Peptides against a protein of PDB entry 6B4J. Designs and how they scored, part 21

Target 1, 315 residues: chain A of PDB entry 6B4J
Amino acid sequence: DITMQWYQQLQDASMQCVLTFEGLTNSKDSQAKKIKMDLQKAATIPVSQISTIAGSKLKEIFDKIHSLLSGKPVQSGGRSVSVTLNPQGLDFVQYKLAEKFVKQGEEEVASHHEAAFPIAVVASGIWELHPRVGDLILAHLHKKCPYSVPFYPTFKEGMALEDYQRMLGYQVKDSKVEQQDNFLKRMSGMIRLYAAIIQLRWPYGNRQEIHPHGLNHGWRWLAQILNMEPLSDVTATLLFDFLEVCGNALMKQYQVQFWKMLILIKEDYFPRIEAITSSGQMGSFIRLKQFLEKCLQHKDIPVPKGFLTSSFWRS

## One batch from the design tools (peptide; made by RFdiffusion4, then SolubleMPNN)

Design b1_p10_6_s3 (from b1_p10_6, 3 letters changed)
Fold by OpenDDE base, seed 5:
Structure b1_p10_6_s3 (fold): chain B 315 residues (1-315), chain A 10 residues (1-10)
Amino acid sequence: as target 1 above (315 residues)
Amino acid sequence: MPLPTFPLPP
């Protein structure tokens, strides 16, 4: 399976990255520990500062991240920090940065859906300049949300239930599995972030270049989802999240083909989702149904709430 | 990678 090979390649690259900076992360030396903490803060704090407030502030954050990845010194925590402070500094920063982008999907976007767009446009722009960060974003995303690949992890003989739950994307702490609502909320945030990344370009980059992971991957994702058996509650939730965020962009890109796909979802895929939907899970199903019916009736998919406008970039 | 051809509805 080509999809699973791609998944595994990204996971292997991520694991190899971790091994590469193990010397930095496992060092008992006080100076190395200080450098590690400074680099971690320098990589993650700017991402946490991403907001919908002003385009100028977003540019400052982008420039700071790019400077750090380019080996330039940046100010963090009142100190000058550079990836050159340690031979493994760049790999560590790339990994932690990518992890933080996905974490913002998991946390910030999960709670505030509109936050997907400013985070995604920075991630896309950084990915364009630093392809390895993009691969690591995918690796982190795929590991936390296998539905972003998409694939459904299977239980293997001899596997611990907790390990299977983690593979499915659940958090398990102190032998307690995450509640379904919290799980779906986190998955939704990550899918929404992904759906935003594949359609957005950093406006100050070289727009003549092809998007490093563009809408063709959105089409691929939909195709793969539709070729899979639906999962109870999960499929209806994430399909809605995806289409709400990138449906307008897909409509503009694929036009008639996109509408044929929506009709296929309504006519062929909805009955399959319905067949596995319990009475307690009808909320997600109904939400998806109403969304698609509205879109098909109006022959339009609305621009998602929080989409970045020209006025945002002038602020 | 070949775009997974959505089966074009016939």
Scores: peptide ipSAE 0.026, ipTM 0.666, DockQ to the pose 0.139
Fold by OpenDDE base, seed 1:
Structure b1_p10_6_s3 (fold): chain B 315 residues (1-315), chain A 10 residues (1-10)
Amino acid sequence: as target 1 above (315 residues)
Amino acid sequence: MPLPTFPLPP
């Protein structure tokens, strides 16, 4: 189908990117190893410095990332670093930067949901200027969280169970699969980050241009989810996460159509979730239920906590 | 782009 073709194209592009910079990554030369480490730090440290503290600091981080991607020298660890230090430097930095954004979803947003917004607005702004980084963000996101596509990976004959578990997004270490709660926490963080990216624009960019991966992709995601059979705990968790983060934006964009969709979720899809929900999974189910009921009752979906205001950008 | 098709109510 079209969705799986899109998924595969992004994965192929990501794999091709890795192959392109394999000379840098596999080099035994001491200078090449040093350059690789410097480039990796230059790509990832600024992303780790993203916080909810001040808009001015966020702008500095954005400008540093953009400068690096533009072939300009940047200061990292007290050293001047540029992608021009190696012919494969740009591809490597784009890949590692994209990987780091997704990792911040998996780790930082998973533990602190409000962190989604400052990370997402930087990611969106970088994506606007550097489309390849955006494609690589999607590739990394889709690989770690197939539910972000969305699709459910299938077990193939002859596949090891551990490999299938990894395809589903589970971490498997020492033949032990990740606990369901930890798995869902990581998936939640990545979905929340994605839901933030599709609605945010960098305020200092060219706002006249169309968002490179905007709310229409949020609508697509919802449509695809609703056309799939629900998964126990997973669907209730991620549907809540998505709607909590981008539901207000979708409501403003799609208005009457959004409410029709929300009613469809409550009346038609939610009973299907209920039917597969065990007594031990009631937490996610109840949370989604209460959210939907509140939104429908009030005829409003709240602005998410942590949403960036004009006051943030003046700080 | 055409809006994605939601499942029809039963």
Scores: peptide ipSAE 0.024, ipTM 0.662, DockQ to the pose 0.122
Fold by OpenDDE base, seed 2:
Structure b1_p10_6_s3 (fold): chain B 315 residues (1-315), chain A 10 residues (1-10)
Amino acid sequence: as target 1 above (315 residues)
Amino acid sequence: MPLPTFPLPP
């Protein structure tokens, strides 16, 4: 399976990255520990500062991240920090930055859906300039949300239940699995972030170049989902999340083909979702239903709430 | 029935 090969390749690359900076992360030296912490803060704090407030602030954050990745010194925690402080500094920063982007999907976007857009546009712009960060974003995303690939992890003989739950994307702490609502909320955030990344370009970059991971991957994702059996509650939730965020962009890009796909979803795939939906899962089902019906009736998919406008970039 | 693989546009 080409999809699983791609998944595995990204996971292997991510694992190799971790091994590459192991010397930095495992060092007992006080200076190395300080460098590690400074680099970690420099990589992650700017991402946490991303907001929907002003385009100018977003540009400053982008420039800071790009400078750090380019080997330039940046100010972090009142200190000058550079990836050149350690031979493994760049690999470490790329990994931690990518991890933080996905974590913002998992946490911030999960709670505030509109936050997907400013985070995604920075991530997309950084990915354009630093392809390795993009690959690591995918690796982190795929590991935390296998539905972003998409695939459904399988239980293997002899596997611990907790390990299987983690493979499915659940958080398991102290032998307690997270509640389904929290799980779906986190998955939704990550899917929404992904759906935003694939459609957004950093406005101050070379927009004439091809998007490093563009809408064709959105089409691929939908095609793959439709070729899989629906998963109870998960499919209805994430399909809605994906279409709400990038449906308008897909409609504009693929035109008649998109509408054929949407009709296929409504007529062929949606009944399959319905067949596996329990009474306790009607919320996600109804939401998807209403969305599909509205879009087909109006022959339009609305621009998602929080989409960045020209006025945002002038602020 | 396998849903038709929507050909990715080239």
Scores: peptide ipSAE 0.023, ipTM 0.666, DockQ to the pose 0.568
Fold by OpenDDE base, seed 3:
Formats: C-alpha cells, sequence, structure tokens
Structure b1_p10_6_s3 (fold): chain B 315 residues (1-315), chain A 10 residues (1-10)
C-alpha cells in the first residue's frame, strides 16, 4: 500500500530526527539544558502568537521563524537564541516547530475554527523554504490524527487497549480515555488545519513555484476516504470539516470533477455513513448532509469563515 | 497531474 509506505517513511524520518538530537534532549549538562529550553521557546512561542488580528503581525512572526531556521539569531525571552548554539539545534527546532503547528491544530483550531487560516499560511510558507519542517508537520499530524493520512489503525493481537486507543488518536491519561466529543474536536482542528495548509500560499514568497503539499493532496485525501469504509461519527465529522475549509478551493481547481465527487458522496457514500450512524451521532451526519445539499442546490461552495482577505494583509 | 481515479462504486 503506497499510502501506508508514505506514512511509515514519514514516521521513520521523524524518529530518525529524534535520534539525531537525542544528545541535546538527554544531556544532563546545565548549559545544554538551557540551550534546549531556549531553542524550544524560540521555536514554539512565535507559533502561539499567530492570530487573526493583523497581517503585519503575521509577517513578523513568519520572519522570526524563518530567521531562526536560517541560523540567524532571534530574540526569545529577552535572550539572543540561535540554532548554532548546538550542533543538534536545527534538527531539534525543526521538530519542535512542526510539533507546535500540529498542536495549534488540535488546540487552537479545535476551539476557534477561523484560526486555521493564519496558522496554515505561516506553516505553508515555512514549508516552502524548509521542506524538512513540512515532512515533520505531516509526521506529527499523521501520528496524532491517522485520519489525516487517511488510514484506520487496526487492533493487533496482544496489543493493550490503551495503546490501540492512542493509535486511534485518543488521549489516555491515568487509564482514562478521552471523551468522544473532545476527541472529535481535536481531530476536527487538525483536519481543518491540514485543509487550510494545502490551499494557502505565503503571499510574500515565490508563488511561481509549485505548492510543496498542495490541493492535489486534498484530492488524494478525499479519494482515499471514499475508498474506505466509514467510521461511526468520525467520517461524517471530518469529511464535513475538510470540505467546509477547502471545498471552495477544490471546486475552483477541479471544477466539474469536484462536483462529480460531491454527487458521489451524496448518492453513494451517505447511505454507508447512515448505516453506521447511531441516533446519538445523527448530529454530525445531519450537518454533513445539510452542507452537501446546500452546496449542490446552489452549485457553489462558500468561502470558509476566516479565509484571509486582501484587507487582512494590508493591516 | 493524473487525476486520482475516484473509485467508481463497484
Amino acid sequence: as target 1 above (315 residues)
Amino acid sequence: MPLPTFPLPP
């Protein structure tokens, strides 16, 4: 399976990255610990500062992240911080930065869907300049949300139930599994972030180049989802999230073929979703149904709420 | 780009 090979390659690359900076992370040396913490803050704080408020602030954050990844010193916590402070500094920062982007999907975007766009445009722009960060974003995303690949992890003989739950993307703390609503909320945030990344280009970059992970991956994702058996509540939820965020962009790119796909979802895939939907899960199904019916009726997919306009970039 | 073949329903 090509999809599973791709998934495994990204996980292997991520694991190799962790091994590469193990000296920095496992060091008992006080100076190494200080450098690690400074680098971690320098990588993650700018991402946390991303907001929907002003394009100028977003550019400042982008420039700071890019400067850090380029080996330039940046100010963080009142200190000058550079990846050159340790031979493993760049690998560590790339890993932690990618991890933080995905974390903003599962936390910030999960709670505020419109936050997907400013986070995604920064992530996309950084990915263009730093491909390894992009691969690590995918690795983190795929590990936390296997539905972003997409694939459904299988229970293996002898596997602990908690480990299987974690593979499915659930948080398990103190032998307590995450509630389904919270799980779906986090998965939704990550899918929405991904759907935003694949359609957005940093406006100050070289837009003549091909998007490093563009809408073709969105089309692939949809094709793969439709080739899979639906999961109860999960498929209806995430399919809605994905189409709400990137459906307009996919419509513009793939035109007639996109509409054929929507018709296929409505006519052939909905009955399969409905067959596995319990009465308590009808909310996600109904929401997807209403969205698709509205889009097909109007022959249009609305621009998602929070989409970055020209006025945002002038602010 | 080769358009991914949507699985035609069997």
Scores: peptide ipSAE 0.024, ipTM 0.670, DockQ to the pose 0.099

Design b1_p10_6_s4 (from b1_p10_6 with P1M S10P)
Fold by OpenDDE base, seed 3:
Structure b1_p10_6_s4 (fold): chain B 315 residues (1-315), chain A 10 residues (1-10)
Amino acid sequence: as target 1 above (315 residues)
Amino acid sequence: MPLPSFPLPP
């Protein structure tokens, strides 16, 4: 399975990255601990500052992240911080930065769907300049949300139930599994972020270059989802999230083929989703149905709420 | 990159 090989390769690369900077993370040296904390803050704080407020502020954040990844000193917590402070500094920062982007998907985007776009455009622009950050974003995303690959993790003989729940993307704390609504909310945020990344280009970059992880991966994702058996509540929820965010872009890119795909969902895939949908889960199914019916009726996919306009970049 | 095929209706 090519998809599973790709998944495993990204996980292996991520694991190898962690091993590469283990000296920095496991150091008992006071100076190394200080450097680690400074680098972690320098990598993560700018991402947390991303907002829908102004394009100029977004550019400042991008420039700061890019400067850090380029080995330039940046101001963080009132101190000058550089990845050159430790031989493992760059690997550590790339890993933590990628982790933070995905975390903004599961937290910020989960609560505020419109936040997907400013986060995604920065992530896309950084990915274009720093491919390793992009691979690590995918690795983190795939681990937290296997549905972003997509695949459904299988229970293996002898596996603890909690470990299986974690593989499915659930948070398990103190032997308590996350509630389904919270789980779906986090998964939705990550899928929405991913759907935004694959369609957005940083406007101040070299737009002549091919998107490092573009809409072709969105098409692949849809094809893979439709070739899988639907999962109760999950498939209807995430398919809606994905299409709401990137459906307009996919429509523009794939034209007639995109509409054939939507018809296939309505005519073939809906009955399969419905067959596994309980009365208590009908909300997600109805939402997807209404969205697709509206789109097919109007022969248009609306531009998603929060999509970055020209006025945003002039602010 | 070739476009992935969608499932055919049963």
Scores: peptide ipSAE 0.024, ipTM 0.661, DockQ to the pose 0.097
Fold by OpenDDE base, seed 1:
Structure b1_p10_6_s4 (fold): chain B 315 residues (1-315), chain A 10 residues (1-10)
Amino acid sequence: as target 1 above (315 residues)
Amino acid sequence: MPLPSFPLPP
């Protein structure tokens, strides 16, 4: 299966990256530990500072991240920090940066859906300049949210139930599995971030180049989802999240083909979702239904709330 | 790239 091969390739690359910087992470040397912490902060703090407030501030954050990845010194915590401080510094920073972007999907976007857009435009712009960061974003995203690939992890003989639950994306702490609502909230945030990344380009880059992971991957994702059996509550939730964020962009890009796909979802796939939806899961189902009906009735997909306008970039 | 096929031909 091509999708599973792609998934495994990205996971292998991510694992190899971790092995590459293990010397830095496992070092008992006080200076190496200090460098590690400084690099970790330099990679992650700028991402946490991303906000919807001003385009100028977003540009400063982008420039700082790009400078760090380019081997230039940056100021972090009152110190000059560079990936050149350790031979494994670049690999470590790329990994931690990618991890942090996905974490912002899992946490910030999960709680504030509009935050997807400023995070995504920075991630997209960094991906354009640093493809390895993009691959690592996918690896982290796919591991935390297999539905972003999409695929459904399978239980293997001899596997612990907790390990299977973790493979499905659940958090398991003290032998207690995460509540379904919290799980879906985190998955929603990650899917919304992904849906934003595939449609956004950094406005100060070379926009003549092809998007490194563009809307064609959104079309692929939808096609793959529709070729899979729906999962109870999960499919209705994530399909809505995806279409709410990138449906307008897909409509503009694929036009008639997009509407054919949307009709297929409503007429053929939606009944399959309904058949597996319990009374306690009706909320996500109804939300998807209302969204599809409204879009088909109006022959339009609204621009998502939080979409970055020209006025944002002038601020 | 060719568009991936949906389960039902449109």
Scores: peptide ipSAE 0.020, ipTM 0.651, DockQ to the pose 0.114
Fold by OpenDDE base, seed 2:
Structure b1_p10_6_s4 (fold): chain B 315 residues (1-315), chain A 10 residues (1-10)
Amino acid sequence: as target 1 above (315 residues)
Amino acid sequence: MPLPSFPLPP
């Protein structure tokens, strides 16, 4: 399976990255620990500062991240920080930055769906300039949300239940599994972030170049989902999240082909979702139903709420 | 890469 091979290659690359900077992360030296903490803050704080407030502020954040990844010194916590402070500094920063982008999907976007767009446009722009960060974003995303690949992890003989739950994307703390609503909320945030990344380009970059991970991957994702058996509550939730965020962009890109796909979802795949939906899961099902019906009726998919406009970039 | 084909209805 080409999809699973791609998944595994990204995970292997991510693991290799961790091994590469293990010297920095495991160092007992006081200076190395300080450098590690400074680099971690420099990589993650700018991402946490991403907001929907002003385009100018977003530009400053982007420039700071790009400068750090380019080996330039940046100010962080009142200190000058550079990846050149340690031989493993760049690998560590790339990994932590990618991890933080996915974490913002998992936490911030999960709670505030509109936050997907400013985070995604920065992530896309950084990915364009730093492809390794993009690969690491995918690796982190795929590990936390296998439905972003998409695939369904399988229980293997001898596997602990908790490990299987973690593979499915659940958080397990103190032998307590995450509640289904919280799980779906986190998965939704990550899918929404992904759906935003594949359609957005950083406006101050070389927009003539092909998107490093563009809408063709959105088409791939939908095709793969439709070729899989639906999962109870999960499929209805994430399919809605994906289509709400990137459906308008897919419609514009693929036009007649997109509408054929949407009809196929409504007429063929949606009944399969219905067949596995319990009375307690009707919320996600009804939301998807209403979305599909509205889109087909109006022959339009609305621009998602929070989509960045020209006025945002002038602010 | 060629766009993956959506499953045709059976």
Scores: peptide ipSAE 0.024, ipTM 0.663, DockQ to the pose 0.121
Fold by OpenDDE base, seed 5:
Parts: structure tokens; C-alpha cells; sequence
Structure b1_p10_6_s4 (fold): chain B 315 residues (1-315), chain A 10 residues (1-10)
């Protein structure tokens, strides 16, 4: 399976990255520990500062991240920090940065759906300039949300239940599995972030270049989902999240083909989702149904709430 | 790359 090969390749690359900077992360030297912490803060704090407030602030954050990845010194925690402070600094920063983008999907976007767009546009712009960061974003995303690939992890004989739960994307702490609502909330955030990334371009970059991971991957994702058996609650939730965020962009790109796909979902895929939906899970199903019915009736997919406008970039 | 064909309706 080509999809699973791609998944595995990204995971392998991520693992190799971790091995590359192991010397930095495992060092007992006080200076190395300080450098590690400084680099970690320099990589992650700017991402946490991303907001919907002003385009100018978003540009400052982008420039800071790009400068750090380019080997330039940046101010962090009142100190000058550079990836050149350690031979493994760049690999470490790329990994931690990518991890932080995905974490913002899990946390910030999960709680505030509109946050997907400013985070995604920065991620897309950084990916364009630093392809390795993009690959690591995918690796982190795929590991935390296999539904972003998409694939459904299977239980293997001899596997611990907790390990299987983690493979499915659940958090397991102190032998307690995450509640379903929290799980779906985090998965939703990550899918929404992904759906935003594939459609957004950094406006100050070289827009003549092809998007490093564009809408064709959105089409691929939908095609793959529709070729899979639905999962109870999960499929209806994430399909809605995806279409709400990138449906308008897909409609504009694929036009008649996109509408054929929506009809296919309504006529062929909905009955399959319904068949596995319990009475307690009807909320997600009904939400998806109502969304698709409205879109098909009006022959339009609305621009998602929080989509970045020209006025945002002038602020 | 050919656009992944949506499953043609059976």
C-alpha cells in the first residue's frame, strides 16, 4: 500500500531525526542542557504566540522562525540563541518546531477552530522554505492522528491495550484512557489544521512555486476516506471538520468533480456511516448531514470562519 | 500523477 509506505517513510525520517540529535538531548553537560532548553524555547514560543490579532505580528513570528532555521541568531528569553550553538541544534529545532505546530492543532485549534488559519499559513510558509520541517509536521501529525493519513490502526495479537489505544491517537496516562470527547476534540483540531495547511500560502513568499503539500493531498485524503469503512463517531466528525475548513477551496479547485464527490458522500457513504452510528453518536452524524445538505442545496461551500482576509494582512 | 480516482460509484 503506497499510503502506508509513505506513512512509514515519514515515521522513519522522524525517528532518524531524533537519533541525530540524541547527543544534545541526552547530554549531562550543563552547557549542553542550557543550549537545549534555549533552542527548545526559541523553536516553540514563537508558535505559541501565533494569533488572529494582526498580520504584522504574524509576519514577525514567521521571520523569527525562519531566521532561527536559517542559522541566524534570534532573541529568546532575553538571550541570543542560534542553532549553531550545537552541531545538532538545527535538527533539534526542526523537530521541536514541527512538533509544536501539531501540538497547536491538538490544543489551540481544538479549542478555537479559527486559530487553524494563522497557524497553518505560518506552517505552510515555513514548509515552503524548509521542506524538512514539513515532513516532520506530517510525521508528528500522522503519529498523533492516524486519520490524517488516513488509516485505521489495527490491534495486533500480543499488543497491550494501552499501546493500541495510543496508536489510535488516544492519550493514556496512569493507565487511564482519554475520554472520547477529548479525543475527538484533539483529532478535530489536528484535521482542521491539516485542512488549513493544504490550502494556504504564505503571502510574502514566492507564490510562483507549487504548494509543497497542496489541495491535491486534500483530494487524496477524501478519496482514501471514502474508500475506507467508516468508524463510529470518528468518520462523521473528522469528515465534517475537513470539509468545513477546506471544502470551499476544494470546490474552487475541482468544481464539478468536487460536487460529484459530495453527492457520493450523501448517497453512498451516509448510509454506511448511519449504519454504525449509535443513538448517542447521532450528534456528529447529524452535523455532517446538515452541512452537506445545505451545501448541496445552495450549490456552495461557505468560506470557513476565521479565514484570513486581505484586511488581516494590512493590520 | 493521476488524481486519485474517487471510487467511481460501483
Amino acid sequence: as target 1 above (315 residues)
Amino acid sequence: MPLPSFPLPP
Scores: peptide ipSAE 0.022, ipTM 0.653, DockQ to the pose 0.149

Design b1_p10_7_s1 (from b1_p10_7, 5 letters changed)
Fold by OpenDDE base, seed 5:
Structure b1_p10_7_s1 (fold): chain B 315 residues (1-315), chain A 10 residues (1-10)
Amino acid sequence: as target 1 above (315 residues)
Amino acid sequence: SFKVYDYDFE
């Protein structure tokens, strides 16, 4: 399966990256530990500072991240930090940065859906300039949210239940599995972030270049989802999340084909979702239903709330 | 019903 091969390749690359900078991460040397912490902060703090408040601030954050990845010194925690401080610094920073972007989907976007767009536009812009960061973003995303691939992990003989739960994307702490609502919330955040990334371009870059991971991947994602058996609650939730965030962009891009897809969802796939939806899971199902019906009725998908406008970039 | 493929919805 081509999709699974792609998934595995990204995971392998991510693992190899970790091995590459293990000298830095495992060092007991005081200076090395200091460098590691400085680099980690330099990589992650700017991402955490991303907000919906002002475009100018977002540009500053982007520039800082790009400078760091470019080997230039940046100010972090009152100190000058550079990836050149250690031979493994760049690999480490790329990995941690990518991880942090996905984490913001998992946490910030999960709690505040509108946050998807400023985070995504920075991620997209960085991805354009630093393709390896993009690959690592995918690797982290796929691992935490296999539904972003998409695929559904299967239970294998001899596998511990907790390991299977983790493969499905659940957090398991102290032998307690994450509550379903929290799980879906995190998955939603990551899917929404992904849906935003594939449609956004950094406005201060060379937009004549092809998007490194554009809407064609969204089209692929939908195709794969529709070719899979739905999962209870999960499919309805994430399909809604995805379409709410990037449905408008897909509509504009694929036009008639998009509407054919939407009709296919309504007529063929929706009954399959309904068939596996319990009474306690009707919320996500109804939400998707209402969304689809509204879109088909109006022959339009609204621009998602939080979408970045010209006024944002002028602030 | 019909199966869709990765790059097209016809």
Scores: peptide ipSAE 0.020, ipTM 0.639, DockQ to the pose 0.252
Fold by OpenDDE base, seed 3:
Parts: sequence; C-alpha cells; structure tokens
Structure b1_p10_7_s1 (fold): chain B 315 residues (1-315), chain A 10 residues (1-10)
Amino acid sequence: as target 1 above (315 residues)
Amino acid sequence: SFKVYDYDFE
C-alpha cells in the first residue's frame, strides 16, 4: 500500500529527527537545558500568537519564524536566540515548530474553526521555504490524526487496549480514555487545519512555484476516504469538516470532476455512512447531509468562514 | 473502490 508506505516513511523521518537532537533534549548540562528551552519558546510562541486580527502582524510572525529557521538570531523572551547555539538546534526547532502547528489544529482550530486559515497560511509559507518542516508537520499530523493520512489503525495481537486507543488518536490519561465528543473535536481541528494548508499560499512568496503540498493531496485524501469503509461518526464528521474548509477550493480547481465526486458521495457513499450511524450519532450525519444537499442544490460551495481576504492583508 | 479520475466506485 503506497499510502501506508508514505505514512511509514514520514514517521521514520520524524523518529530519526528526534534521535538527531537527542543530545540536546537529554543533556543535563545547565547551559544546554537553557538553550533547549529558549529554542523551544522561540519556535512555539510565535505560532501561538497567530490570530485573525491583522495581516501585518501575521507577516511579522512569519518573518520571525523564517528568520529563526534561517539561522538568524531572533528575540524571544527578551533574549537573542539562534539555532546555531547548538549543533542540534535546527533539527530541534523544526521538529517543535511542526509539532506546534499541529497542536494549534488540535486545540485552537478545534475550538475556533476560523483560526485554521491564518495558521495554515503561515504553515504553508514556512513549508514552501523549509520543506523539512512540512514533512514533520505531516508526520505529527498523521500520528495524532491517522484519519488525515487517511487510514484506520488496526488492533494487533498483544497490543494493549490503551495503545490501540492512542493509535486511533484518542488521548488516554490515567487509564481513562477521552470522551468521543472531545476526540472528534480535536480530530476536526486537525483536519480543518490540513484542509486549509493544502489550499493556501503565502502571498509574499513565489506563487509561481508549485504548492509543496497542494489541493491534489486533498483530492487524494477524498479518494482514499471513499475507498475505505466508513467509520461510525468519524467519517461523517471529518468529511464535513474537510469539505466545509476546502470544498470551495476543490470546486474551483476540479470543476465538473468535483461535482461528480460530490454526487458519488451523496448517492453511493452516504448510504454506507447511514448504515453504520446510530441514533445517537445522527447529528454529524445530518450535518453532512444538509451540507451536501445545499451544495448540490445551489451548485455552489460557500467560501468558508474565516477565509482570508485581500482586506486582511492590507491591515 | 473510488478511482480518482474515473469515478469507479466499487
């Protein structure tokens, strides 16, 4: 399976990255610990500052992240911080930055769907300039949300139930598994972020270049989902999330092909979702149904709420 | 299975 091979390659690369900077992370030296913390803050704080307030502020954040990744010193917490402070500094920062982007999907976007777009456009722009960060974003995303690949992890002989639950993307703390609603909320956030990344380009970059991970991957994702048996509640939820965020972009890109796919979803795939949907899970199903019916009726998919406009970039 | 371009859904 080419998809699983791709998944494994990214996970292996991510693991190798962790091993590369293990010296920095495991060091007991006080100076090394300080450097680690400074680098971690420098990598993650700018991402947390991303907001929908002003395009100019977003550009400043982007420039800071790019500068850091480029080996330039940046101000963080009143200190000058550079990846050159440690031989493993760049690898560490790239890893932590990628992790933070995914975390913002998991947390911020999960709670505020409109936040997907400013986060995604920064992530896309950074990915364009720093491909390794992009690969690590995918690795983190795939690990936390296997449905972003997509694939459904399977229980293997000898596996602990908790480990299987974690593989499915659930958080398990103190032997308590996360509630389904919270799980879906987090998964939704990550899928929405991903759907935003694949369609957005940083406006101040070289837009003539091909998107490093563009809408063709969205098309692939949809195809892969449709090739899989639906998962109760999950498929309906995430399919809606994905289409709400990038459906308009896919419509513009693929035109008639996109509509054929939507019809296929409605006529062929939707009954399969319905067949596995319990009475208590009808909410996500109904939401997807209404969305698809509305889109097909109007022959249009609305621009998602929070989509960045030209006026945003002028602010 | 769904085919990306031919819409062959099995």
Scores: peptide ipSAE 0.021, ipTM 0.647, DockQ to the pose 0.150
Fold by OpenDDE base, seed 2:
Structure b1_p10_7_s1 (fold): chain B 315 residues (1-315), chain A 10 residues (1-10)
Amino acid sequence: as target 1 above (315 residues)
Amino acid sequence: SFKVYDYDFE
């Protein structure tokens, strides 16, 4: 399966990356530990500072991240920090940066859906300039949210239940599995972030170039989802999340093809979702239903709340 | 199950 091959390739690359900088992460040397911490902060703090407040602030954050990845010194925690401080610094920073973007999906976006857009536009812009960061974003995203691939992990004989739960994307702490609502919330955040990334371009970059991971991947994702059996609660939730965030963009891009797909979802796929939806899962089901019906009725998908406008970039 | 690729969206 080509999708699974792609998944595995990205995971392998991510694992190799971790192995590459293990010397830095495992070092007991005080200086190395200091460098590690400085690099980690330099990589992650700017991402945490991303907000919907002003475009100018967002540009500053972008420039700082880009500078760091470019081997230039940046100020972090009152100190000058550079990936050149350690031979493994760049790999480490790229990994931690990518990880942080995904974490913002599962945390910030999960709680505040509109946060997807400013995070995504920075991620997209960085991805354009630093493809390896993009690959690592995908790797982290896919590992935490297999539904972003999409695929459904299978239980294998001899596998521990907790490991299977983790493969499904659940957090398991102290032998306690994450509550379903929290699980879905995190998955939603990551899917929404992904849906935002694939449609946004950094406005100060070379927009003449092809998006490194554009809407064609959104189309692929939808196609793959529709070719899979729906999962209870999960499919309805994430399909809604995806369409709410990037449905408008897909509509504009694919026009008639998009509407044919949407009708297919409503007429052919939605009944399959309904068939596996229990009474306790009606919330996600109803949201998807209402969304689809509204879109089809109005022959339009609204621009998602939080979408960045020209006025944002002038602020 | 149905396959999306069985449909012509164009």
Scores: peptide ipSAE 0.021, ipTM 0.642, DockQ to the pose 0.323
Fold by OpenDDE base, seed 1:
Structure b1_p10_7_s1 (fold): chain B 315 residues (1-315), chain A 10 residues (1-10)
Amino acid sequence: as target 1 above (315 residues)
Amino acid sequence: SFKVYDYDFE
């Protein structure tokens, strides 16, 4: 399976990256520990500062991240920090930066859906300039949210239940699996972030180049989802999240084909979702149903709330 | 069950 091969390649690359900077992370040397901490902060703090307040601030954050990845010194925690401080510094920063973007999906976007867009546009712009960061974003995203691939992990003989739960994307602490609502909230945030990334381009880059991971991947994702058996509660939730965020962009890009897909979802896929939906899970199903019915009725997908406008970039 | 192809929904 081509999709699973792609998934595995990204996971292997991510694992190899971790192995590459083990010297930095496992060092007991005080200076190495200091460098690690400084690099980690330099990589992650700017991402946490991303907000919808002003385009100018977003540009400053982008420039800082790009400078760091380019081997230039940046100010962090009152100190000058550079990836050149350690031979494994660049690999470490790329990994931690990518991890942080995905973490913002599962935490910030999960709680504030509109936050997807400013985070995504920075991620997209960085990905364009630093492809390895993009691959690592996908690796982190796929591992935390296999539904972003999409695929459903299978239980293997001899596997511990907790390990299987983690493979499905659940957090398991002290032999307690997280509640379904919290799980879906985190998955929603990551899917929304992904849906935003594939449609956004950094406005200050060379937009003549092809998007490194564009809307064609959104189309692929939808196609794969529709070719899979629906998963209870998960499919309805994430399909809604995805379409709410990038449905308008997909509509503009694929036109008639997009509407054919929506009709297929409504007429053919919905009954399959409904068949596996319990009375207690009808909320997600109803939400998706109402969204699709409205879109089909009006022959339009609304621009998502929080979409970055020209006025944002002038602020 | 129905099957759709990548990039071509019928």
Scores: peptide ipSAE 0.021, ipTM 0.640, DockQ to the pose 0.282

